# Peptides against a protein of PDB entry 7PB4: the designs that were tried, part 75

Target 1, 105 residues: chain A of PDB entry 7PB4
Amino acid sequence: KMLNIKEYKEKLLSTLGEFLEDHFPLPDRSVKKKKKNIQESSVNLITLHEMLEILINRLFDVPHDPYVKISDSFWPPYVELLLRNGIALRHPEDPTRIRLEAFHQ
Target 2, 218 residues: chain B of PDB entry 7PB4
Amino acid sequence: DALQMAVGYFEKGPIKASQNKDKTLEKHLKTVENVAWKNGLASEEIDILLNIALSGKFGNAVNTRILKCMIPATVISEDSVVKAVSWLCVGKCSGSTKVLFYRWLVAMFDFIDRKEQINLLYGFFFASLQDDALCPYVCHLLYLLTKKENVKPFRVRKLLDLQAKMGMQPHLQALLSLYKFFAPALISVSLPVRKKIYFKNSENLWKTALLAVKQRNR

## One batch from the design tools (peptide)

Design b1_p23_1_s1 (made by RFdiffusion4, then SolubleMPNN; from b1_p23_1, 13 letters changed)
Fold by OpenDDE base, seed 1:
Structure b1_p23_1_s1 (fold): chain B 105 residues (1-105), chain C 218 residues (1-218), chain A 23 residues (1-23)
Amino acid sequence: as target 1 above (105 residues)
Amino acid sequence: as target 2 above (218 residues)
Amino acid sequence: DAAAKEQQLRLMVEELVILEAEL
């Protein structure tokens, strides 16, 4: 039974990865080249997949404080997407912290 | 064999840039439809064609026609269903195709060889209750799949919340009644004793085909 | 549509969390 759950989890993760790549890719860096000399803060944006992994891991690893601090690597549209869909919740006192929704609770 | 050529066309695509791609496609679709409704399809043919119908390789009209003729000669492989559900997750098929798939899955449920892997997909199906278009068919599917171990407090809460939002729908009541049967302590609300469970799938698109399959396998 | 994709994402994440809790 547990083996089957693990196998299914792996399949679901793979499917989620493909789904995210197909439907929620990071914006191509190429569009911002034309206008003003603003310091291209070379912040490496993480994928939505990586963001979800961080949030899921935090939910289970630190259940008493399941919140993750939003870093500069978090693409703002992804954060908004997670919040508006009820996938993530903002910390009530700190808007810079988000948690994954505890769907199992 | 005409059927093998048709399945091969859908699997591999057109070998030659034929000028009349649409006529060739229609010919192969008609071949599959004719065999499926007369004799049913082998499990291997269903495996191939289900994946094609849900992969987004063809347009919605073609996918719908393929899915409508997924009639087994004998059995459907559980692996084919698991693969099909994985395609639903990728979201390359239309909403109408998803609805049709759930209708198909309920209709063909008894012809699936095994249920162990499908039972592991319980949570995925349960999450799909939030889709208003899928909800009636998902309730029917869950009614067929639900075991005592699936009846958890959080799922009871979700069903009650859904009932509060949508009203006392017959399909939700059927599922809640089953949940109350397995875990009466989790459901304090009085449910009306329904002698007859009514799911929308009483009008099975495959009714005639399923009768024919059952007659051939007696 | 975009809304359908976002809903599908929610469903997948919900299932993943539930599966993780069962392990």
Scores: peptide ipSAE 0.673, ipTM 0.447, DockQ to the pose 0.397
Fold by OpenDDE base, seed 4:
Structure b1_p23_1_s1 (fold): chain B 105 residues (1-105), chain C 218 residues (1-218), chain A 23 residues (1-23)
Amino acid sequence: as target 1 above (105 residues)
Amino acid sequence: as target 2 above (218 residues)
Amino acid sequence: DAAAKEQQLRLMVEELVILEAEL
């Protein structure tokens, strides 16, 4: 049973990765150059996959404080995407912190 | 079932002929209160009773008591909330009932099954910021609802104007901070970095009940 | 449809969280 769950989890992670690459890619860096007013913050944005991984890990590693601080590497549209779909929740007292929804609870 | 009879009484209204209308009403209200605080209410029961509380069918005291016991067993239907907001527009409820509703909505926010339709009501909630009694609770609700798409220049202006009128209120600063996060170009003003947002604890009225609901649904 | 994609994302994440809790 446990082996089957692990295998299924790995398959799901792979499928999720592909799904995110196809449907929720990061905006191309090339488009940023033409609109002058986007502050060229040289901040490397993480993928939505990486963001979800961080949130999932935090949920299970620190279940009593499952909140992750939003860094400059968090693309704001991804944060919004997660919040609007009920995948993530904002901290009630700190707008810079979000958690994954505890779907297992 | 005593609860079904109580809900049915509120739904159908008092039969005109009962000399003991007040005693009957109090009995049914206590039944609803007892079940709600002990076990929570089903989504269907909340749908019925929430609409009754906001429709103006009963007096303010009764409506207030009904609204205070709108505690879910599991979930609240988004449709029930949308219907409730529609009653707020009709204006048959008191100002105190409106305040209580927004407090309830914030406290029960996580128990609402969906948020898609509630998010469409963003403009309505935002308009309620002009009410000084509602403003703290509406800011908290908007803090929970706000998406990047909601952050428009006209709303930024309204929030800044409201801040100029009311001063630097913690709840306004919380919302403005969120707006700045989604649209930094719209808010050139340096907001004080408040690490903690202090909303009025809307949850305090239901804190014990919410803990019990969370414990039952584990 | 964009809404369908977002719903699918939620379902996948939900399932992943449930699976993680079972390990």
Scores: peptide ipSAE 0.659, ipTM 0.673, DockQ to the pose 0.286
Fold by OpenDDE base, seed 3:
Structure b1_p23_1_s1 (fold): chain B 105 residues (1-105), chain C 218 residues (1-218), chain A 23 residues (1-23)
Amino acid sequence: as target 1 above (105 residues)
Amino acid sequence: as target 2 above (218 residues)
Amino acid sequence: DAAAKEQQLRLMVEELVILEAEL
């Protein structure tokens, strides 16, 4: 039973990865090429997949404080997407923190 | 009365000698909270407490609780808001307190007696758009404040740059749409016609309180 | 439809969370 759940989870993760790549890709960095000098704070934006992974992990690793601090690596449209769809919740007192919805509860 | 004593406590600060400083603080804070949510606060009480909340005199938790109960009985003085904004420059308040203040300012905007001095702070508010935590609320505030005279080429550039960084956020789109309305020649980009301006008005912490205020003033 | 994609995303995440809770 556990093996089947793990295998199914892996398949679902793979499917989600593909789905996210197809439908929610990061914006191409291509537009920023021209203006040379401004310190490209090369904020490495993480994928939506990575963001979800962080949120899921936090939900299960620290269930009493399942909130993740929004870093500069979090692309704001992804944060909004998650919040808008009820996938994530903003901390009521700290707008810089979000948690995944506890769908298992 | 109990409220005057509570406000006076916050204004004067804790008297050194009380062994039960935290208990006294909590008592007075609860008094303010109870009155604010039940009846609202007078403009003078808001003037005092709002400045205290932003001055850094108390800890973040206390400041947050004070700000959450800055509910007017009738009106908020523009001068109180101007003073409060001045504290944002001093940097003694936490980032969360700043966010809460802007949320409060948007929520209470209609209850502010005058807007002339607040409109002069337009440039200051606009500069705060660079703060990702403040940006949604500042966009909403600017949406309420923006006049044709505020729509300048440099601000348009900044908004477009922000859009390029953050994507087409609903709040940013609303502000850009307003800018395009006032100065169509400055915004060559096609903005999607959104039928509804979605500022996150739905999550107003004061929604219930504001309804109560409106009912009392009717 | 963008809304449909977002709903599908939610469902997938929901399922992942449920699966993780069973692990």
Scores: peptide ipSAE 0.672, ipTM 0.401, DockQ to the pose 0.221
Fold by OpenDDE base, seed 5:
Structure b1_p23_1_s1 (fold): chain B 105 residues (1-105), chain C 218 residues (1-218), chain A 23 residues (1-23)
Amino acid sequence: as target 1 above (105 residues)
Amino acid sequence: as target 2 above (218 residues)
Amino acid sequence: DAAAKEQQLRLMVEELVILEAEL
């Protein structure tokens, strides 16, 4: 039974990865370098997959404080997407923190 | 059942012929209160009673008591909330009822089945920030509703103007911090890094009931 | 449509969380 659950989880993770790449890619940075000193804030945006991984891990690793601090690497539209769909919840007292919904509870 | 009779009384209004109108009203109000606090109300019952509470059909005391017992068994229909907001526009309810409604809306936000139509009312809620009594609760509601698309230059200006007028209110700072998160280019002002956002605890009126609802729906 | 994709995302995440809780 456990082996089957692990295998199914791995399959689901793979399917989720493909789904996210196809439907929720990061915006192409290819918009023309018009020369203005937009300091390329060298902040590497993480993928939605990586964001979900962080949130899921935090939910299970620290169930008493499952909130993740929103960093500059979090693309705001992804945060909005998760909140809008009830996948994530904002901390009631700190707008810079979000948690994954505890679907297993 | 007793609840259906009570809801029917509020919906149809008092039968003219009853000599004991006040006793009958109180009996039905107590029935609704008892069921709401023990078990919660069905979405249909909330739809009917919420509209009655905001329509001005009854006095402010009765409307306040009805609104305080708008506790869901499971969910609140978004349509009920939209209808309720429409009654706020008609202006037949007291200022205290408006405050109570916004407190209720924030407290019950997670129990509303959908948010699509409520999100379309963003501009209406934002306009209510100018009311000093509503402002703390409206900021909390907007904190829950705000999307990147809602963060416009004119709204940023209005929030900054409100902050200049009212001072550094915690609820305004919370909303401004969220606006800065979605649109940092629109907010040049350094916001103090507050570790905690203090909204007035709107949930306090329903804290015990909300805990019970969450336990029943688990 | 975009809404259908977002709903599918929710379902996939929900299932993943449930599976993690069973491990």
Scores: peptide ipSAE 0.666, ipTM 0.656, DockQ to the pose 0.286

Design b1_p23_1_s2 (made by RFdiffusion4, then SolubleMPNN; from b1_p23_1, 13 letters changed)
Fold by OpenDDE base, seed 3:
Structure b1_p23_1_s2 (fold): chain B 105 residues (1-105), chain C 218 residues (1-218), chain A 23 residues (1-23)
Amino acid sequence: as target 1 above (105 residues)
Amino acid sequence: as target 2 above (218 residues)
Amino acid sequence: DMAKKEQELRLLVEELVILEAEL
């Protein structure tokens, strides 16, 4: 049973990765040029996959405080996407922190 | 089933000319209260009873008691919430009932199955900020609902105007801080860096009940 | 089309979380 679950998890992660790459890619760096006033914060944006990994890991590693602080590496549209779809929840007392929805509870 | 009979009474009214209408009402209300607090209510039961509580079909005391026992067994349908909000526009419910509804909505927010339709009501909720009695709870609700797309210049102005009128209320500051997070360019005012955001009645009337619901659904 | 993609994303994440909890 455990082996089967692990294999299925790996398959699901692969499927999710492909799905995210196909449908929710990071905006091409090329669009940075035109709007002058966005401070080119040299901050490397993480993929939605990486964001989800962080959130999932935090949910299980620190179940008593499953919230992740939103960093500058978090692309705001991804944060909004996760919140909008009920995949993530905002911390009730700190708008800079989000958690993954505990779908297993 | 006693609960079905009770819900049916509220929905359809008394079937029999009971000589003692008040005793019958109280009996059914107690039945709903007992089941709701022990087990929670099904989504269908909440749909019916929530609409009744806001429709003005019964008196304020009855409506208040119904709202207080709108505790889900599992989930609340967003459609039930949308319908309930529609009754707020009709004005047949008391101000106290409206306040209680917003408190309930905030408390039960995580138990609502979907948020898409509720998010479309953002403008309506935002307009309700002008009601001083509702403002704290509406701010909390908006804090839960607010997306980047909702953060508009005119709403920022309205919030700042409210702050000017009401002072630096914690609930307004919470919402403004969220607005600043989504759209820092729209809020030139330095907001106090609060380490924690506190909404009024973070401990809702349903805290114990909600804990019990969460434990049963594990 | 975007709504469907977002729904699918939710389902995938939900399933992943459930699976992770079983491990």
Scores: peptide ipSAE 0.657, ipTM 0.633, DockQ to the pose 0.296
Fold by OpenDDE base, seed 2:
Structure b1_p23_1_s2 (fold): chain B 105 residues (1-105), chain C 218 residues (1-218), chain A 23 residues (1-23)
Amino acid sequence: as target 1 above (105 residues)
Amino acid sequence: as target 2 above (218 residues)
Amino acid sequence: DMAKKEQELRLLVEELVILEAEL
């Protein structure tokens, strides 16, 4: 039973990964790195997959405080996507924190 | 075609061997400007040029001129707008370019083919209300985008806090009035009943062009 | 349809969370 669940989880993760790459890719930052030294804090945006992974892990690792602080690496459209679809919830008192919806409760 | 050559120049970048890079740039920029104001640009051309204008590939002066001529022949792709907003997140464009973009977005709003993905950017736009230079235009944009589902208690609080800081701005009052319409229970404050919603005329830069576009698409 | 994609995303995440809770 547990093995089957793990295998199914892996398949689901693969499906989700492909789905996210196909439908919710980060915009191509194909701007050729011209060498100009300006520390433009090129905020490295994470993928939606990575964002979901962080949120899922936090939900299960710290169930009493399942909220993740929104970093600069969180692309705002992804955050809004998750909130709008009820996948994530914003902290009622701290708008800089979001949690994954506890679909298992 | 001169336009294709111009767009290709901006997309691929300057060929190294051109002795007079500035004259070549100006020539291509004028070509784009002339076509855009006369006929409008195809959705594909807008997709390319809009991304270039916001990517920081060129200087602020060039980006500003490109953005000013993002006039559609027919429609603007929603995907182009989403990509453009992504560049705003990266922060490679100037503050003036951001202001111009929001003005453009408001002015061209009706020419965008779909709004579903743009509606997902609501939170991003809402966060931009804190920028005093953007606030009037963002309020107008949010007024166009706001649905009942977007009206949340935390956003109401933020708008009220912003009103407390900035005073009773017409654009902010317009947005608050819309919020009260969708969720009257969240806004206990009596808002003045404004018969007319007044936003800064964001369309002024493109007024003539927009009239021409509307006439061509009839 | 973007709405369908968003719904599918929700379903995938929901299922993943439920599966994770069973592990």
Scores: peptide ipSAE 0.663, ipTM 0.415, DockQ to the pose 0.269
Fold by OpenDDE base, seed 1:
Structure b1_p23_1_s2 (fold): chain B 105 residues (1-105), chain C 218 residues (1-218), chain A 23 residues (1-23)
Amino acid sequence: as target 1 above (105 residues)
Amino acid sequence: as target 2 above (218 residues)
Amino acid sequence: DMAKKEQELRLLVEELVILEAEL
């Protein structure tokens, strides 16, 4: 049973990864290359996949404080996408913190 | 080609610290402006130059001039628009550049090849309604983008709250009327039936250029 | 079409979270 669940998890992660790449790609793939000459604050945006991974990990690693602080690496449209779809919740007192919805609860 | 040289200059930056940097910049900017207003720009040229205008690589005056000449020959790539929005998030452009971008986006909306990815940015655009300078243009953009599935109770509440704060603005009324059309049960308030929807600056900076583009593509 | 994709994203994440909880 546990082996089957792990295999299914890997399949699901692969499906999610492919789905995100196809339908929710990060707009600026090119930001990585031109970093050489402009020293200033090129905020490295993370993918939606990476964002979800951070949120999922926080939900299970720290269940009593499952909130993640929105960093400059969080592309605002992705944050809004997660919030408006009920995938994530904003902290009631701190709008800079979000959590993954606890679907298992 | 003079245009290729100009685009290359903006993309790669000045090769040498020549004393005449400003003259060279002005020459290339005038080249881009001239071609854009006469013939329009290719989608690839718009992709490059739009990204530059919003990246903060150049000063606000230069960025404004570049953005004003983002006139398509045929189409604008949706990817270029999505990239442009990503630069808005980085915040290296001025408030005036943001306003100009939204005006541009509304003006050029019909020339964007696809809308699927832009529709994913609906929530981001909706959040920008809180900016008083952007609000009229964002309402117009949302009016163009809004589908039935975008009309949610929380957005209705936000629009009504915004109307309570700002008053019965024509652009807010237009968007609310569209929301009521898609989801009449969510909007109990009687909206005045305006036969004509009026958005601020229906006469955009590009009206003449857009007419010329439409005539060339017919 | 996009609303369907967003709903599908929600379903995928929901399933992943439920599955992770069983792990």
Scores: peptide ipSAE 0.661, ipTM 0.417, DockQ to the pose 0.268
Fold by OpenDDE base, seed 4:
Formats: C-alpha cells, structure tokens, sequence
Structure b1_p23_1_s2 (fold): chain B 105 residues (1-105), chain C 218 residues (1-218), chain A 23 residues (1-23)
C-alpha cells in the first residue's frame, strides 16, 4: 500500500516537473533589459518546481506554521500564479509570507 | 571471478565439447543466483543476462531462473530494458517469461536509471493490456509510466472496453483513475474514488532482495 | 490555453498534497 502511494507520488512529481519545464519555465535571462546600473542583485531565481517543493515541505514539516517567507529568489510572477490559482495563500497579517493550500484537510 | 565466468558462459553459449553441459549450466546459474541475491548484479551483467533470458537462447526453465535473479547492485540501464522489450517483440520467449518480465519491470522500476526511452514504449505496453495474463502487471507499469501526453481518446476507449469485458478490476480502475486525473474530459463515467490503489504485489518475488539493494545504496 | 495550464497545475499540486498526506 505505501509502496503504491510512493510510486504514484514519484510519478506525479515527475509529471509535475515536466509540466513545469514545458509550460512554466523560468524566463530566459536573455531579455536585454538596457544597462540601467541597477545592481540587479544576481539573485538566483528558483524554479516553480523548487518553490512548490519548499511550500509542500513546509506544509507538512511545520503544520502549525506552514508559511514560507517570500525571498528574492521567488520570481514574482510565480507567486502571483500560485495565489491567483488558489494553490497558495498569503498570510493575513504578513504579505511577505505565503502558504500552500491545505488540500488534504 | 566466478560471476564473470558464469556470465561469459551464458553470453558465449555452451562449449560443444563438454559432456556435462547440464551440470556446467547449473553451476553457472547457481553462481549468478547467489551473487544476485547477496550483492546484486552490475548494470553490465544485467544487460547481458536479461537479453539472454529473453532471446530464447536457453530453455524456459533457465530463462525464468535468470530473469528471477536480475537484481541490480545499484542501477539497471534503460537500454537493457529497451533491448529486453525488443526481444518480447520477436516472440521467442514463453508467455510465462513475458509475465515474469513485466513483474520484474514493475518491481525494478525505481532502479532503472532513466525512463525517457521506456516511456516511448508506452504504446507497446498499452497494446499488451489485451493479454489477460499480462493485464494486471501492464496496468501497474502503465500506472508508473503514464504522462498526460499518453492519455489519448483511443486509449480511454480501449480501457473502457477492457473494463466492459473483464469487469471493474482494481488494476484497471487504478489506471482509469489516473487517466481521469490527467484528462477528466475524456472520462465521463463516474469512477469510484479509491483512496488506495491496489496492484498485485509484483514485488513479492524480489521483496527481500529489493530491501537489501536499498540498504546497500544508503 | 494558459488558463487550462494553470488549472492543470492546481490539480497536480492538489493531488500531490493529498498523496503526501497519505504517506
């Protein structure tokens, strides 16, 4: 029983990974935004997959405080995507914190 | 090394001149079995022996024993699996060997290094659903392989047709549920929400060996 | 097309969360 669930989880993760790569890739850094000297803090943006992993892990690892602080590595359009689709919820008192929706509850 | 000699024997075939062909074969087979169950086999050894087991070079009893000891030390090469499937197409193996292969493939699925080429064989595996002996194990394999891109209207129809013939089998239901997940518009029928997917424990033959492999690779 | 993809993403994540809870 547990094995089947694990296998299905692995499959789902693989499917999700491929789906995200195909449909929600990180923007190519090739957008030649002009040389305005803003120190684009070379913040390495994480993938949507990595973002979801963080959110899922936090939901289960710390169920009493399932919120993740939005870092500079979180690409804003991904955050908006998750919020807009009800996949994530913003903390009611702290707009810098988001949680994954507790779909199991 | 005794294992290398055994693998070499199966690869090269029996030397014509040995009066004790059966004793020599049994000796080498036992060597492979012992190493496989204790330590697992290297990917290269599995590549060779898996192909031999499915090629029809030896009798069904020998092929069955070889296939039962296809236990990896670490990983199984995807190429080995693709080659094995190619032998299934040639049809030189028995029906029981085919069943055992699918059971093995499901049991060893996590130890296969890559899945890209195996996924391309989806259509071949799906076509094997019509074989009543293979159907439970093929459903399990497809449950592991199915991506959204694989869920096509014609495959939905085939699964529903199989369900109509065989009834609501747990393995078919599991696969249909997955299909409905990926393509809900293609499956209008209400499927009972099974919280637990039940496949036949194809792993039972290798359960102890798989535990040992997982322990060695930690 | 994007709306469908976003809906699919939700379904995938939902299923993943449900599965994780069963583990």
Amino acid sequence: as target 1 above (105 residues)
Amino acid sequence: as target 2 above (218 residues)
Amino acid sequence: DMAKKEQELRLLVEELVILEAEL
Scores: peptide ipSAE 0.665, ipTM 0.398, DockQ to the pose 0.279

